# Ledger of designs, part 69: peptides against a protein of PDB entry 3OIQ

Target 1, 212 residues: chain A of PDB entry 3OIQ
Amino acid sequence: KNRIFVSSSKDFEGYPSKAIVPVQFVALLTSIHLTETKCLLGFSNFERRGDQSQEDQYLIKLKFKDRGSERLARITISLLCQYFDIELPDLDSDSGASPTVILRDIHLERLCFSSCKALYVSKHGNYTLFLEDIKPLDLVSVISTISTKSTNSSKHSSSELISECDLNNSLVDIFNNLIEMNRDEKNRFKFVKLIHYDIELKKFVQDQQKVL

## One batch from the design tools (peptide; made by RFdiffusion4, then SolubleMPNN)

Design b1_p17_1_s4 (from b1_p17_1, 8 letters changed)
Fold by OpenDDE base, seed 1:
Structure b1_p17_1_s4 (fold): chain B 212 residues (1-212), chain A 17 residues (1-17)
Amino acid sequence: as target 1 above (212 residues)
Amino acid sequence: KTVEELLKKEEELEKLE
């Protein structure tokens, strides 16, 4: 089955009421919810939805059915947090109580770009997204990719049906949305409040702000 | 979103399992 690239979480409103569809999207990690019984990841592209919260537009469930799936979920969270320099309590503590982790508004401190593969599973018009794979994206690599592709319409014809164009367009859209949020005095998001705010990100944002 | 809105979405998701 071909994987569908999703540019907006609104696309799911048009999806079949009973289906299993492999999907992929790129978004910022916004929340982590790990309890004894559940693991959820929130993502957003910060697409404007009127007065609705722009956070957790993609709510992704990790399977938590047995000790094997629970361990895989904990390892996934640990590796993701290690990659983004997110401090977590030790999830492997010999104390037989699994630690509860509830992180919110991650995007206010860190831009955690992630390419997600998920299964859209619908029943009776409602749906759940199950995580299949996650690839964290380096911010420097994201910035370089956006900066270089403004010049190269090079038709690279080869073999992964998710056009490199769709990924880049979504990355540009996310940055444009963040720039708009940064300009809004009522919005909590500010680039200067990011822990990793550096000269490179500052310059990139300043250059993108001139085009918008 | 509040803790309550996440919990409510979780309850809606549990009905799909």
Scores: peptide ipSAE 0.023, ipTM 0.632, DockQ to the pose 0.319
Fold by OpenDDE base, seed 3:
Structure b1_p17_1_s4 (fold): chain B 212 residues (1-212), chain A 17 residues (1-17)
Amino acid sequence: as target 1 above (212 residues)
Amino acid sequence: KTVEELLKKEEELEKLE
């Protein structure tokens, strides 16, 4: 089955009430929920949805049913947090209690761009997204990709072009949404409050703001 | 989203498993 690129989490409202569909999206990591019984990741592209919260538009479940799946979930969380410099409580507590991690509003401190592969699984009109794969994206690489592709129409093969265009369009849309949030005085998101706010990000945001 | 909206989504997700 071909993997479907998803640009909006609203697309799932039109999906079949009973299906298994491989999907892919790019979004910002917004939340981590790891307990003794569950592992969930929240993502958002911050698409405007009227008065609804822009957080956790994509709620992704990691399998957490046996010791093997639990171990894989914990390793996945640890590796993501290491990549994004997210401080976790010491997972190595000698007390046989599995550490609980509840992080929210991650996007207020860090822009954690992530390319996600998931399985859409629906039954009786409800759906779950199960994580299949996650690739963290470097912010400098995201900025460079958006900045350079405005000029290079180089003819590469049609199948790689579609996935790269969809990815780039989604990255641009996310930044545009963040710029709108930054302009809104009522919105908690501000670029200047990011831990990684540097001269490069500042310049990029200023240049994008001239186009919007 | 309120903690309640997240919990309600989690409960809806558990009914699928």
Scores: peptide ipSAE 0.023, ipTM 0.614, DockQ to the pose 0.390
Fold by OpenDDE base, seed 4:
Structure b1_p17_1_s4 (fold): chain B 212 residues (1-212), chain A 17 residues (1-17)
Amino acid sequence: as target 1 above (212 residues)
Amino acid sequence: KTVEELLKKEEELEKLE
């Protein structure tokens, strides 16, 4: 099935009012909302959208209606948090209460690049994005991918691979947006406040800032 | 996909919301 690469969450404004479309995007994880009744992941490319919050531009639902889907959602959250070194409140509280996790503004502390596959499902002009698959991306790998301008489009002739160009362009756009946020004194985002801010990220940001 | 297949899949997904 042809999966559509989405460069902007604004693309969904042009989507059919009644459709199911497999989509893929790359964005930063900005929020986690896990309760007893729902699981949501927020993602953003930090595109400027007027005075609206730049967080949660992609609100992704995980299925959460049966014990199997709830378990899968909880495992997904746990694995993402483990991968990105996000401290979760102990899910193992002996109290038998389903742990509630509400994290916001994750991007202020950690750049959690994620490649998401989702189903766009629209009804009556509203839509929901359902998570199909998530691949966390390593920041070093993201930096290397942007830096190397990999012209090695191995034309894997499978209609299911996103263009390497689309991925790279989205990653560049995210970094450009983060650089703009970092330059804005009113913006809370600062690269130097990232827990994982290292010499490599510093050097990369400095080199990208010269191109902008 | 037929409109019916899309509808059925939407209803299945809504039941999973």
Scores: peptide ipSAE 0.026, ipTM 0.571, DockQ to the pose 0.057; fails the geometry check
Fold by OpenDDE base, seed 5:
Structure b1_p17_1_s4 (fold): chain B 212 residues (1-212), chain A 17 residues (1-17)
Amino acid sequence: as target 1 above (212 residues)
Amino acid sequence: KTVEELLKKEEELEKLE
């Protein structure tokens, strides 16, 4: 089956009540929930959904049923957190208790852009998203991609028909939503409160604010 | 992985719900 690019988590409201659909999206990492029994990643595009929380619009499950899947989940979390400079408690502590990690509102401190491949699995009108693959995106690379509109049609084989345009549009939409949140005095999100807020990000935000 | 191995993995995922 061809992988479907998803621009909004509302798209799933129109999906079949019983299906398995490979999907891909780009979003900000907003939460990590790792316990002894489950691993969840929250992502958001910060699309306005009325009075609903803009956090965790994409709730992604990692397989967590056996020691192999648990280890893969822990390694995935560790690598993501290392990439984004997120402080985790030592997941490898020789204390036979699996460390519990509950992080929320990650986007308030760090912009963790991620390209996710997932399986949409629905049954009886409910659905779950299972992580298949995750690629963290560098913020400088995201900014450069948006700024240059680089139509570098890298000849990636015709089977992953996710247009570079769909990816770029989603990245632009996320930044536009963050700019709106930053302008809202009631919103906790502020670019100046990001740990990695630098001159480059400042300039980019200022330039994008003039276009909106 | 073959399409059949993917489908079997999909069925295993359906049993996860």
Scores: peptide ipSAE 0.022, ipTM 0.575, DockQ to the pose 0.047

Design b1_p17_2_s1 (from b1_p17_2, 8 letters changed)
Fold by OpenDDE base, seed 4:
Structure b1_p17_2_s1 (fold): chain B 212 residues (1-212), chain A 17 residues (1-17)
Amino acid sequence: as target 1 above (212 residues)
Amino acid sequence: MKKNLNVEELEEILKEA
């Protein structure tokens, strides 16, 4: 089955009530919920949803049912946090108790862009997204991708071209949403409060703000 | 609002697929 690119988590409202659909999206990591019994990742593109929280628009489950899947989940969380410079308690502590990690509002301190592959799994109109793959995206690479508006895609198949355009459009949409949040005095999100706020990000935001 | 499926319900679906 071909993987479907998802630009909005609202798309899942129209998805089949009993299906398995491979999907892909790009979003910001907003939450991590690791307990003894479950692992969840929250993602958002910050699309306006009326009065609903813009956080955790994509709630992704990691398989967490056996020692092997639990280990894989913990390794995945560790590697993501290492990549994004998120401080975690040592998940490997010899104390026999797996540490609980509950992080929220990650986007207020760090822009953790992630390309996710997941399985949409539904029964009786309810669904869950299972993580298949995650690729963290470097912010400099995201900024460069948006800035360079791909004129060079003359060698990829029509299917790969669509996926690249969809990715780029979603990255632009996320930044536009963040710019709107930054302009809103009531919104907690501010670019200047990001730990990694540098001259490059500042310039990029200023240049995007002139187009919006 | 679509609800998240329970882990058990998901294992059944993944075995039927």
Scores: peptide ipSAE 0.032, ipTM 0.653, DockQ to the pose 0.185
Fold by OpenDDE base, seed 5:
Structure b1_p17_2_s1 (fold): chain B 212 residues (1-212), chain A 17 residues (1-17)
Amino acid sequence: as target 1 above (212 residues)
Amino acid sequence: MKKNLNVEELEEILKEA
């Protein structure tokens, strides 16, 4: 089956009650939940959902059922955290105790843009998203991609028709949502509180704020 | 609200696919 690009986690409301659908989305990493028995990643595009929390709009499960899948999950978390400069306790501690990691509100300190491939799996109208692949995105590259209206249809290969336009539109939407959150005095999110808030991000936000 | 499937329900679906 072709992979479907998902612009909103609300799209899953219209998805079949019994299906397996390969999906892809781009979102910010908002939470990490690693225990002895499960691994979950929370993502959000910060779409306004009325009075609902904008956190964890995409709750992604990593396979965590055997030593091999557990190791893969731990490596995935370690690599993501290394990429985003997220401090983790040593996951490989020889102490035999599986470290528990519970991080929330990651977006309040770091903008962790991620392109995720997942399986939507549903039964009886309920669903779960399983991680298939994750690509962390560099913030400078995201800013550059949004700033350069990429009219360049780079003819790269026919097999995953996620339009460069869909990715770019989703990145723009995320930034617009963050700008709205930053303007809301009641919202905890503020760009100036990001650990990586620099002159480039400041300028980009200021320029985007003039268009909104 | 659609709920997350439990592990058992998921393993069953993944075996049927």
Scores: peptide ipSAE 0.031, ipTM 0.650, DockQ to the pose 0.186
Fold by OpenDDE base, seed 1:
Structure b1_p17_2_s1 (fold): chain B 212 residues (1-212), chain A 17 residues (1-17)
Amino acid sequence: as target 1 above (212 residues)
Amino acid sequence: MKKNLNVEELEEILKEA
């Protein structure tokens, strides 16, 4: 089955009530919920949804049913946190107790852009997203991609059904939403409170704010 | 609004698919 690019988590409301659909999206990591019995990742593009929380718009489950899948989930969390410079308790603790990790509002401290491949699985009008693959995106690369109007339709081979345009549009939309949140005095999100707030990000935000 | 399936409901779906 062809993988579908998803620009909004609202798209899932229109999806079949009994299906398995491979999907892909780009979003910011907002939460990590690792317990003894489950592993969940929250993502958001911060699309406005009326009075609803903009957090965890994409709630992704990692397979967590046997020792092998649990280990893979813990390794996935460890590698993501290492990439984004998120401090975790040692997940390898010899103490036999699997450490509980509950992180929320990650986007308030770090912009953790991630390209996610998932399975949309639905029954009886309910659904879940299962993680298939995750690629963390470098913020400098994201900024560069948005700043360079991709005139390079590099004819990369017909196998990646994701138009470079769909990815770029979603990245732009995320930044536009963050700029709106930053302008809102009631919103907790502020660019200047990011741990990695530097001159490059400052300049980029200032330049994007002139276009909005 | 569609709800997230619990783990048990998902294991059933994955056996049927």
Scores: peptide ipSAE 0.032, ipTM 0.653, DockQ to the pose 0.208
Fold by OpenDDE base, seed 2:
Structure b1_p17_2_s1 (fold): chain B 212 residues (1-212), chain A 17 residues (1-17)
Amino acid sequence: as target 1 above (212 residues)
Amino acid sequence: MKKNLNVEELEEILKEA
């Protein structure tokens, strides 16, 4: 089955009430919820949803049903947090108690761009997204990708049906949404409050703000 | 609003698919 690129979490409102659909999206990591019984990742592209919170627009479940899947979930969280320089408590505590991790509003301190492959699974109009794969994206690479209108269709015969255009458009949309949030005095998001705010990001934001 | 399915509901769906 072909994987569908998803540009908006609203797309799932139109999805079948009983289906399994492989999907992919790019978004910012906004939350981590690891407990004794579940592991959830929240993502957002910060699309405007009226008065709804822009947080956790994509709520992704990791399999967490047995010790093997729990371990894989913990390893996944550890690797993501290491990549994004997110401080976690030691998840391997010999104390027999599985550490609880609840992080929210990650995007206020770090832009954690992630390409997610997931299964949309629905029954009776309810749905869940299950993580299949996650690729963290480097911010410098994201900025470079947006800044270089790489009309270089490298005809890399990557059997990945996901248009480089779909990824790039979604990355642009995320940055545009962040720029709007940064301009809003009521919004907590500010680029200058990011721990990794540097000259490159500053210049990129200033250049994008001239186009909006 | 569509609700998130619980794990049990999902295991049933994955067995039916």
Scores: peptide ipSAE 0.032, ipTM 0.653, DockQ to the pose 0.184

Design b1_p17_2_s2 (from b1_p17_2, 8 letters changed)
Fold by OpenDDE base, seed 4:
Structure b1_p17_2_s2 (fold): chain B 212 residues (1-212), chain A 17 residues (1-17)
Amino acid sequence: as target 1 above (212 residues)
Amino acid sequence: MPKNLNLEELEEILKSA
């Protein structure tokens, strides 16, 4: 089955009540919930949903049912946090209690762009997204990709072109949403509060703000 | 909001697929 690119988590409202659908999306990491019994990752594109929280629009479950899957989940979290410079307690501590990690509002400190592949699994109108693959995206690469979107219609195969356009559109939408949040005095999100706020990001945001 | 399926429900779906 072909993997479906998802631009909004609202798309799942139209999905079959009993299905397995491979999906892909790009979003910001917003939360990590690792306990002894579960591992969840929250992602958001910060699409406006009225009065609903904009965090955790994509709640992704990691398989966590046996020692092998638990280890894989912990390694995934460690590698993801290492990539984004997120400080974690030592997950491998020899103290027989696996550390609990509960991080929220990650986007307030770091823009953690991630390309996620997941399985949409539904039964009786309820669904869960299972993580299949995660690729962290470098912010500089994201900025460069958005900035260069105007010129290179390189003749890639029609199927690859659609996926690249969808990815780029979603990245633009995320930044536009963040710019709107930054302009809102009531919103806690501010670009200047990001730990990695640099001259490049500042310039990019300023240039995007002129188009909005 | 659609509720997340519990692990047992998910394992049943994955076995039936």
Scores: peptide ipSAE 0.020, ipTM 0.612, DockQ to the pose 0.183
Fold by OpenDDE base, seed 5:
Structure b1_p17_2_s2 (fold): chain B 212 residues (1-212), chain A 17 residues (1-17)
Amino acid sequence: as target 1 above (212 residues)
Amino acid sequence: MPKNLNLEELEEILKSA
């Protein structure tokens, strides 16, 4: 089944009112909502959407129907947070109460680039995105990918791979949107406020700002 | 249950919207 690359969360407005479509996208992790009954991840490309919040443009639901799927969701959250150095309360506390985790505005402290595979599931004009797979992306690797413009079109075989062009374009668009947010005095996002703001990121942002 | 569309069916729907 062909997986569709999605460059904008607005693309879903044109999608069928009754369908199941495998999709993939690249975005920044913006929120985590883990409760006793649900697990949601928010992602954004920070596309300008008028007066709407740029957070949670991609609201992704993890399957949370049984103890096995709940455990998988908790493990997924734990691994993502470990990868991005996000502090969580101990999810494994012997107190049989599933800890509630609600994190928002993650992008204000950390750039958590993620490649997501999801199922678009629509019914009666409403849709839900269900997480199938998530790959965290290292910021140094993202910066390197954008900088090298490596059109190594290694025609690797027929699998559900994001085209290198689609990936690179989405990563560039995200950085461009973040640069615009950083320039806006009213926007809370500032690169210098990122916990991981280093000389490499500083230089990269400065170099990208000269092209915009 | 929602229908699982192939890429061609989706492209046709997206072009007709």
Scores: peptide ipSAE 0.019, ipTM 0.505, DockQ to the pose 0.029
Fold by OpenDDE base, seed 2:
Structure b1_p17_2_s2 (fold): chain B 212 residues (1-212), chain A 17 residues (1-17)
Amino acid sequence: as target 1 above (212 residues)
Amino acid sequence: MPKNLNLEELEEILKSA
């Protein structure tokens, strides 16, 4: 079955009440919830949803039902946090108690762009997204990709067509939403409060603000 | 908010697919 690119988590409201659908999306990591019984990742593209929180628009479940799946979940969390320079408590504590990790509002300190592959699984109109694959995206590469799309990329191969266009459009939409949040005095998000705020990101934001 | 399916409901769906 072809994987569907999802630009909005609202798309799931129109999905079948009983289905298994492979999906892909791009979003910012917003939360990590690791306990003794579950592992969840929250993601958002910060689409306006009226009075609803813009956090955790995509709640992704990692399989966490046996020692093997628990280990894989912990390794996945560790590798993601290492990539994004997110400080975690030691997950390998020799004390037989599995450490609990609850992180929220990750986007207030770090822009953790992630390309996620998941299974949409529904029954009776309720659904769960199960993580199949995750690729962290480098912020410099994201900025470069958005900045270069103005010119010549006509020719690259059609086969892994989650269209480079869909990915790039979602990245642009996320940045536009972040710019709107940054302009809102009531919003806690500010680019200047990011730990990795540099001259490149500053320039990019200033240039994008002129187009909006 | 759509409720997350419990593990048993998910295992039933996966077995029926």
Scores: peptide ipSAE 0.021, ipTM 0.609, DockQ to the pose 0.145
Fold by OpenDDE base, seed 3:
Structure b1_p17_2_s2 (fold): chain B 212 residues (1-212), chain A 17 residues (1-17)
Amino acid sequence: as target 1 above (212 residues)
Amino acid sequence: MPKNLNLEELEEILKSA
């Protein structure tokens, strides 16, 4: 089955009202919602949508129907948070109560770039995105990938049909959107407020700002 | 420009899926 690369969450407005479509996108993790009954991940590319909130443009549901799927969801959240250095309350609390995790505005503290594979499932004009796979991306690797693309398109045919161009264009678009947010005095997002703000990120942002 | 997949291209992807 051909997986569609999605560059905008607006693309779903044109999708069939009754379909199952495998999709892939790259975005920043913005929220985590883990309760006793559901697990949701919010992502955004911060594309401008008028005066609407730019958070949670991609709301991804993890399967949460039985003990096995609940365990898989909890492991997925734990591994993502470990990778991005996000502090979670101990999920192994001896109290037998499933810990509730509600994190919002993650992008204000950490740039958590993620490549997501999901199923778009629509019925009766509504849709849900179900997580199939997630790959966290290292920020240094993202910066290097954007910076090096001025010269050598070496055709490394990695067998996953998503054009290396689509991924890179989306990463550039996300950074451009973040630069616009950083320039807006009314926007809460500022690069200098990121916990991991370093000399490399500073230099990269300064160089990208000269091209915009 | 993101190619807006037309409904026909989406249906072909759904049939190949």
Scores: peptide ipSAE 0.017, ipTM 0.553, DockQ to the pose 0.027; fails the geometry check

Design b1_p17_2_s3 (from b1_p17_2, 9 letters changed)
Fold by OpenDDE base, seed 3:
Structure b1_p17_2_s3 (fold): chain B 212 residues (1-212), chain A 17 residues (1-17)
Amino acid sequence: as target 1 above (212 residues)
Amino acid sequence: MPKNEEVEELEEILKAA
């Protein structure tokens, strides 16, 4: 089946109660949950859902059933954390005990944009998203991509254009949602509290705020 | 959140696909 781009985690409410559907989305990494028995990644686009928590709108499970899948999950977490400068406890603890990592509210300190491929798997009306692939996105590249698309829609193949338009629309929507959160005095999210808050991000946010 | 049993069943479906 063709991979479906997902712009909202609400889309899954309309999905079949018994299916396997390959999906793709872009979102911010919000949580990491690595234990001895499971590995979960939380993502969000911070779409407003009434008074519900905007965190972990996409809960993605990594396969964690055997020594091989556990190793792959740990390597995936390590590589993501290295890319985003997220401090992890040393996974090489001499104690032979598998290190537990529980990180929450990652978006309050770092904007960890990620393009995810997953399998939607449903049975009896419940679903799980299983990670197939993850591409971390550089914030400078995200800002540049949003800023430059005002002028050059020049002629690439229709299939690549759709995926690129969907990606950009979702990135814009995420930033708009973050700007709304930043304007809300009750919201914990503030751009100025990000560890990587720089002049480029400041200017970009100020320019986007004039369009909203 | 799906119950643990429901997650195990979903994982079996993924293994069979």
Scores: peptide ipSAE 0.026, ipTM 0.659, DockQ to the pose 0.065
Fold by OpenDDE base, seed 2:
Structure b1_p17_2_s3 (fold): chain B 212 residues (1-212), chain A 17 residues (1-17)
Amino acid sequence: as target 1 above (212 residues)
Amino acid sequence: MPKNEEVEELEEILKAA
């Protein structure tokens, strides 16, 4: 079955009440919830949803049913956190207690862009998103990709029909939403509070702010 | 949040797929 690119987590409200649908989206990592019994990743594109929290718009479950799946989940979390320079408590504690990790509001300190492949699984109108694959995206590469799309690169690479256009449009939408949040005095998000705030990101944000 | 029971049912569907 072809994988569906999802631009909004609202799209799932129109999905079948009983289905298995392979999906893909791009979003910012907002939360990590690892306990003895579950592993969840929260993601957001920060779309306006009225009075609802803009955090965890995509709640992704990692399989966590047996020692093998638990180990894979812990490795996945470790690798993501290493890539994004997120400090974790030592997950390898020789004490037979599995470490608990609860991180929230990750986007306030780091922009952790991620391309996620997941299975939408629904029954009786309720759904769960199960992680199939995750690719962390480098912020410099994201900025470069958005900045270069203003020039006509019509390279038809006919592999994997998630249009480079859908990915890039979602990345632009995320940045536009972050710019709006940064302009809102009541919003906790500020670009200048990011640990990795540099001259490149500053310039990019200033240039995007002129188009909005 | 979906109730834990609803999540278990969805996981059984995923295992059978």
Scores: peptide ipSAE 0.026, ipTM 0.659, DockQ to the pose 0.064
Fold by OpenDDE base, seed 1:
Structure b1_p17_2_s3 (fold): chain B 212 residues (1-212), chain A 17 residues (1-17)
Amino acid sequence: as target 1 above (212 residues)
Amino acid sequence: MPKNEEVEELEEILKAA
């Protein structure tokens, strides 16, 4: 089946009540929930949903059913956290106890842009998103991609159904939503509170604020 | 959010696919 690019987690409300659909989206990592029995990742585009929490708009489950899948989940979490400079307790089981990791509001400290491939699996109108693949995105690369009006429609391979335009539009929308959150005095999100807030990000935000 | 039981049932569908 062709992979569908998803620009909004609301798109899933229109999806079939009994289906398996490969999807892809780009979002910010907002939460990590690793227990003895489950591994969940929360992501958000911070799309306004009335009075609903903007966190965990995409709740992604990692397979956690056997020792092999558990190990893969732990490695995935470790590698993501290493990439984003997120401090984790040692996940290596030398102590015999599987560490529990519950991180929330990651976006308040770090902008962890991620391109996710997932399986939408639905039954009886309920659905779960299962992680297939995750690519962390470098913030400098994200900023450069948005700033360079992509004139390079490099006709690279008819096999990736995701237009460079869909990715870029979603990245722009995320930043626009973050700018709106930053302007809202009631919102906890502030760019100046990010651990990695630098001159480059400051300049980019200031330039984007002039277009909004 | 799907209930825990609903998630297990969805995982069974994923195993059959």
Scores: peptide ipSAE 0.026, ipTM 0.661, DockQ to the pose 0.065
Fold by OpenDDE base, seed 5:
Structure b1_p17_2_s3 (fold): chain B 212 residues (1-212), chain A 17 residues (1-17)
Amino acid sequence: as target 1 above (212 residues)
Amino acid sequence: MPKNEEVEELEEILKAA
Protein backbone atom coordinates (compact mmCIF):
# COMPACT_ATOMS: atom_id res chain seq x y z
CA LYS B 1 0.00 0.00 0.00
CA ASN B 2 1.28 3.51 -0.75
CA ARG B 3 2.08 5.66 2.29
CA ILE B 4 -0.21 8.69 2.58
CA PHE B 5 1.12 12.07 3.63
CA VAL B 6 -1.14 13.62 6.26
CA SER B 7 -1.22 17.42 6.53
CA SER B 8 -3.88 17.50 9.28
CA SER B 9 -4.92 15.16 12.07
CA LYS B 10 -8.51 15.99 11.00
CA ASP B 11 -7.90 13.93 7.85
CA PHE B 12 -8.41 10.83 10.03
CA GLU B 13 -12.10 11.76 10.50
CA GLY B 14 -12.60 10.86 6.81
CA TYR B 15 -10.61 7.60 7.01
CA PRO B 16 -12.28 4.14 6.88
CA SER B 17 -13.80 2.83 10.15
CA LYS B 18 -11.99 -0.49 9.58
CA ALA B 19 -8.60 -0.14 7.91
CA ILE B 20 -4.84 -0.28 8.13
CA VAL B 21 -3.31 2.72 6.35
CA PRO B 22 0.40 3.59 6.31
CA VAL B 23 0.68 7.33 6.93
CA GLN B 24 3.39 9.94 7.26
CA PHE B 25 3.33 13.42 8.78
CA VAL B 26 5.61 16.14 10.10
CA ALA B 27 4.81 17.73 13.45
CA LEU B 28 6.28 19.10 16.68
CA LEU B 29 6.80 16.75 19.61
CA THR B 30 4.52 17.99 22.42
CA SER B 31 4.44 15.14 24.96
CA ILE B 32 6.09 11.92 26.09
CA HIS B 33 4.26 9.32 28.18
CA LEU B 34 6.44 6.35 29.14
CA THR B 35 5.05 4.05 31.83
CA GLU B 36 5.53 0.41 32.78
CA THR B 37 2.73 -0.63 30.38
CA LYS B 38 2.72 1.89 27.51
CA CYS B 39 4.68 4.42 25.53
CA LEU B 40 2.92 7.35 23.84
CA LEU B 41 4.28 10.32 21.92
CA GLY B 42 2.17 13.42 21.39
CA PHE B 43 2.67 15.57 18.31
CA SER B 44 0.97 18.69 16.99
CA ASN B 45 0.83 20.99 13.98
CA PHE B 46 -0.97 23.51 16.22
CA GLU B 47 -3.91 23.76 13.83
CA ARG B 48 -6.74 25.80 15.30
CA ARG B 49 -9.41 23.42 16.64
CA GLY B 50 -11.89 25.71 18.36
CA ASP B 51 -11.55 25.47 22.17
CA GLN B 52 -9.69 22.13 22.07
CA SER B 53 -6.09 21.85 23.24
CA GLN B 54 -3.66 22.11 20.36
CA GLU B 55 -1.31 19.67 22.12
CA ASP B 56 -1.29 15.97 21.17
CA GLN B 57 -3.24 16.28 17.88
CA TYR B 58 -1.29 13.17 16.82
CA LEU B 59 -1.16 10.67 19.67
CA ILE B 60 1.29 7.98 18.54
CA LYS B 61 1.67 4.63 20.29
CA LEU B 62 4.90 2.70 20.36
CA LYS B 63 4.53 -1.09 20.36
CA PHE B 64 4.79 -2.24 23.97
CA LYS B 65 3.83 -5.94 23.97
CA ASP B 66 7.02 -7.70 25.07
CA ARG B 67 10.47 -6.95 26.51
CA GLY B 68 11.92 -6.45 23.03
CA SER B 69 9.35 -3.83 22.00
CA GLU B 70 9.57 -2.18 25.44
CA ARG B 71 13.34 -1.89 25.06
CA LEU B 72 12.95 -0.46 21.57
CA ALA B 73 10.46 2.10 22.90
CA ARG B 74 12.86 3.16 25.69
CA ILE B 75 15.76 3.43 23.23
CA THR B 76 13.57 5.50 20.88
CA ILE B 77 12.64 7.89 23.71
CA SER B 78 16.26 8.13 24.87
CA LEU B 79 17.55 8.90 21.36
CA LEU B 80 14.85 11.51 20.72
CA CYS B 81 15.53 13.21 24.04
CA GLN B 82 19.29 13.16 23.40
CA TYR B 83 18.74 14.69 19.96
CA PHE B 84 16.47 17.47 21.27
CA ASP B 85 18.44 18.07 24.51
CA ILE B 86 15.46 16.96 26.63
CA GLU B 87 16.53 15.99 30.14
CA LEU B 88 15.21 12.58 31.18
CA PRO B 89 15.64 10.74 34.46
CA ASP B 90 18.17 7.93 34.02
CA LEU B 91 16.23 5.22 32.15
CA ASP B 92 19.05 2.74 32.92
CA SER B 93 18.89 2.96 36.73
CA ASP B 94 19.88 -0.43 38.26
CA SER B 95 16.62 -0.31 40.21
CA GLY B 96 14.63 -2.88 38.16
CA ALA B 97 11.67 -0.46 38.14
CA SER B 98 11.06 0.94 34.65
CA PRO B 99 11.18 4.71 35.15
CA THR B 100 7.99 6.61 34.46
CA VAL B 101 8.46 9.63 32.20
CA ILE B 102 5.63 12.09 31.72
CA LEU B 103 6.55 15.25 29.84
CA ARG B 104 3.98 17.74 28.52
CA ASP B 105 4.06 21.05 26.70
CA ILE B 106 7.53 20.27 25.25
CA HIS B 107 6.93 22.87 22.52
CA LEU B 108 6.94 25.65 25.16
CA GLU B 109 10.67 25.09 25.72
CA ARG B 110 11.86 23.35 22.54
CA LEU B 111 10.75 23.11 18.91
CA CYS B 112 11.16 19.38 18.29
CA PHE B 113 10.32 18.92 14.59
CA SER B 114 9.80 15.26 13.72
CA SER B 115 8.98 13.35 10.55
CA CYS B 116 6.87 10.35 11.59
CA LYS B 117 5.81 7.21 9.77
CA ALA B 118 2.87 5.46 11.40
CA LEU B 119 0.16 2.89 10.84
CA TYR B 120 -3.37 4.19 11.08
CA VAL B 121 -5.34 1.26 12.50
CA SER B 122 -9.11 1.60 12.84
CA LYS B 123 -11.85 -0.66 14.16
CA HIS B 124 -15.47 0.25 14.90
CA GLY B 125 -14.86 3.92 14.06
CA ASN B 126 -12.03 4.33 16.59
CA TYR B 127 -8.42 4.54 15.46
CA THR B 128 -4.91 4.23 16.83
CA LEU B 129 -1.66 5.46 15.30
CA PHE B 130 1.28 3.09 15.76
CA LEU B 131 4.80 4.41 15.26
CA GLU B 132 6.78 2.71 12.49
CA ASP B 133 9.62 5.21 12.13
CA ILE B 134 10.65 8.63 13.45
CA LYS B 135 13.19 11.08 12.10
CA PRO B 136 14.03 14.11 14.23
CA LEU B 137 14.56 17.25 12.14
CA ASP B 138 17.16 19.87 12.95
CA LEU B 139 15.66 23.35 13.38
CA VAL B 140 18.41 25.00 11.30
CA SER B 141 17.65 22.53 8.49
CA VAL B 142 13.90 23.25 8.80
CA ILE B 143 14.51 27.01 8.64
CA SER B 144 16.83 26.53 5.65
CA THR B 145 14.28 24.32 3.85
CA ILE B 146 11.49 26.89 4.29
CA SER B 147 13.74 29.82 3.33
CA THR B 148 15.26 28.33 0.18
CA LYS B 149 11.94 27.04 -1.31
CA SER B 150 14.28 24.47 -2.86
CA THR B 151 12.06 22.62 -5.30
CA ASN B 152 15.06 20.43 -5.98
CA SER B 153 12.89 17.68 -7.40
CA SER B 154 15.76 15.25 -7.32
CA LYS B 155 13.77 12.30 -8.69
CA HIS B 156 14.91 9.84 -6.07
CA SER B 157 13.40 6.49 -6.98
CA SER B 158 9.97 4.94 -6.70
CA SER B 159 8.95 4.37 -3.00
CA GLU B 160 7.00 6.44 -0.43
CA LEU B 161 8.31 9.87 -1.43
CA ILE B 162 6.46 12.57 0.38
CA SER B 163 6.33 15.29 -2.19
CA GLU B 164 8.89 17.89 -1.15
CA CYS B 165 5.96 20.29 -1.53
CA ASP B 166 3.87 18.45 1.13
CA LEU B 167 6.73 18.51 3.64
CA ASN B 168 7.53 22.18 2.97
CA ASN B 169 3.87 23.21 3.16
CA SER B 170 3.43 21.42 6.50
CA LEU B 171 6.59 23.03 7.93
CA VAL B 172 5.38 26.47 6.81
CA ASP B 173 1.93 25.81 8.29
CA ILE B 174 3.47 24.83 11.65
CA PHE B 175 5.55 28.02 11.77
CA ASN B 176 2.55 30.13 10.78
CA ASN B 177 0.50 28.53 13.57
CA LEU B 178 3.33 29.17 16.07
CA ILE B 179 3.53 32.82 14.93
CA GLU B 180 -0.22 33.16 15.55
CA MET B 181 0.17 31.57 19.00
CA ASN B 182 3.08 33.91 19.76
CA ARG B 183 0.92 36.94 18.82
CA ASP B 184 -1.90 35.76 21.11
CA GLU B 185 -1.36 37.24 24.59
CA LYS B 186 -3.45 34.41 26.12
CA ASN B 187 -1.28 31.70 24.56
CA ARG B 188 1.56 30.33 26.71
CA PHE B 189 3.75 29.76 23.65
CA LYS B 190 6.34 32.48 23.08
CA PHE B 191 9.40 32.15 20.85
CA VAL B 192 11.49 34.18 23.31
CA LYS B 193 10.86 31.54 26.01
CA LEU B 194 12.40 28.73 23.95
CA ILE B 195 15.67 27.51 25.50
CA HIS B 196 17.27 27.43 22.05
CA TYR B 197 16.01 30.88 20.99
CA ASP B 198 18.91 32.40 19.07
CA ILE B 199 19.59 35.21 16.60
CA GLU B 200 18.90 32.94 13.60
CA LEU B 201 15.48 31.82 14.86
CA LYS B 202 14.68 35.41 15.89
CA LYS B 203 15.51 36.71 12.41
CA PHE B 204 13.57 33.91 10.70
CA VAL B 205 10.46 34.53 12.84
CA GLN B 206 10.69 38.29 12.22
CA ASP B 207 10.97 37.73 8.46
CA GLN B 208 8.03 35.26 8.42
CA GLN B 209 5.91 37.67 10.50
CA LYS B 210 6.24 40.28 7.71
CA VAL B 211 4.63 37.89 5.20
CA LEU B 212 1.67 37.05 7.48
CA MET A 1 2.29 -7.84 32.49
CA PRO A 2 -1.12 -7.09 31.02
CA LYS A 3 -0.78 -6.94 27.25
CA ASN A 4 -1.64 -3.52 25.97
CA GLU A 5 -5.18 -4.17 24.68
CA GLU A 6 -4.45 -1.87 21.75
CA VAL A 7 -1.43 -3.95 20.71
CA GLU A 8 -3.61 -7.05 20.82
CA GLU A 9 -6.15 -5.23 18.66
CA LEU A 10 -3.39 -4.33 16.18
CA GLU A 11 -2.21 -7.94 16.13
CA GLU A 12 -5.75 -9.16 15.49
CA ILE A 13 -6.25 -6.65 12.68
CA LEU A 14 -2.85 -7.53 11.17
CA LYS A 15 -3.72 -11.26 11.27
CA ALA A 16 -7.08 -10.60 9.58
CA ALA A 17 -5.60 -8.42 6.75
Scores: peptide ipSAE 0.024, ipTM 0.634, DockQ to the pose 0.044; fails the geometry check

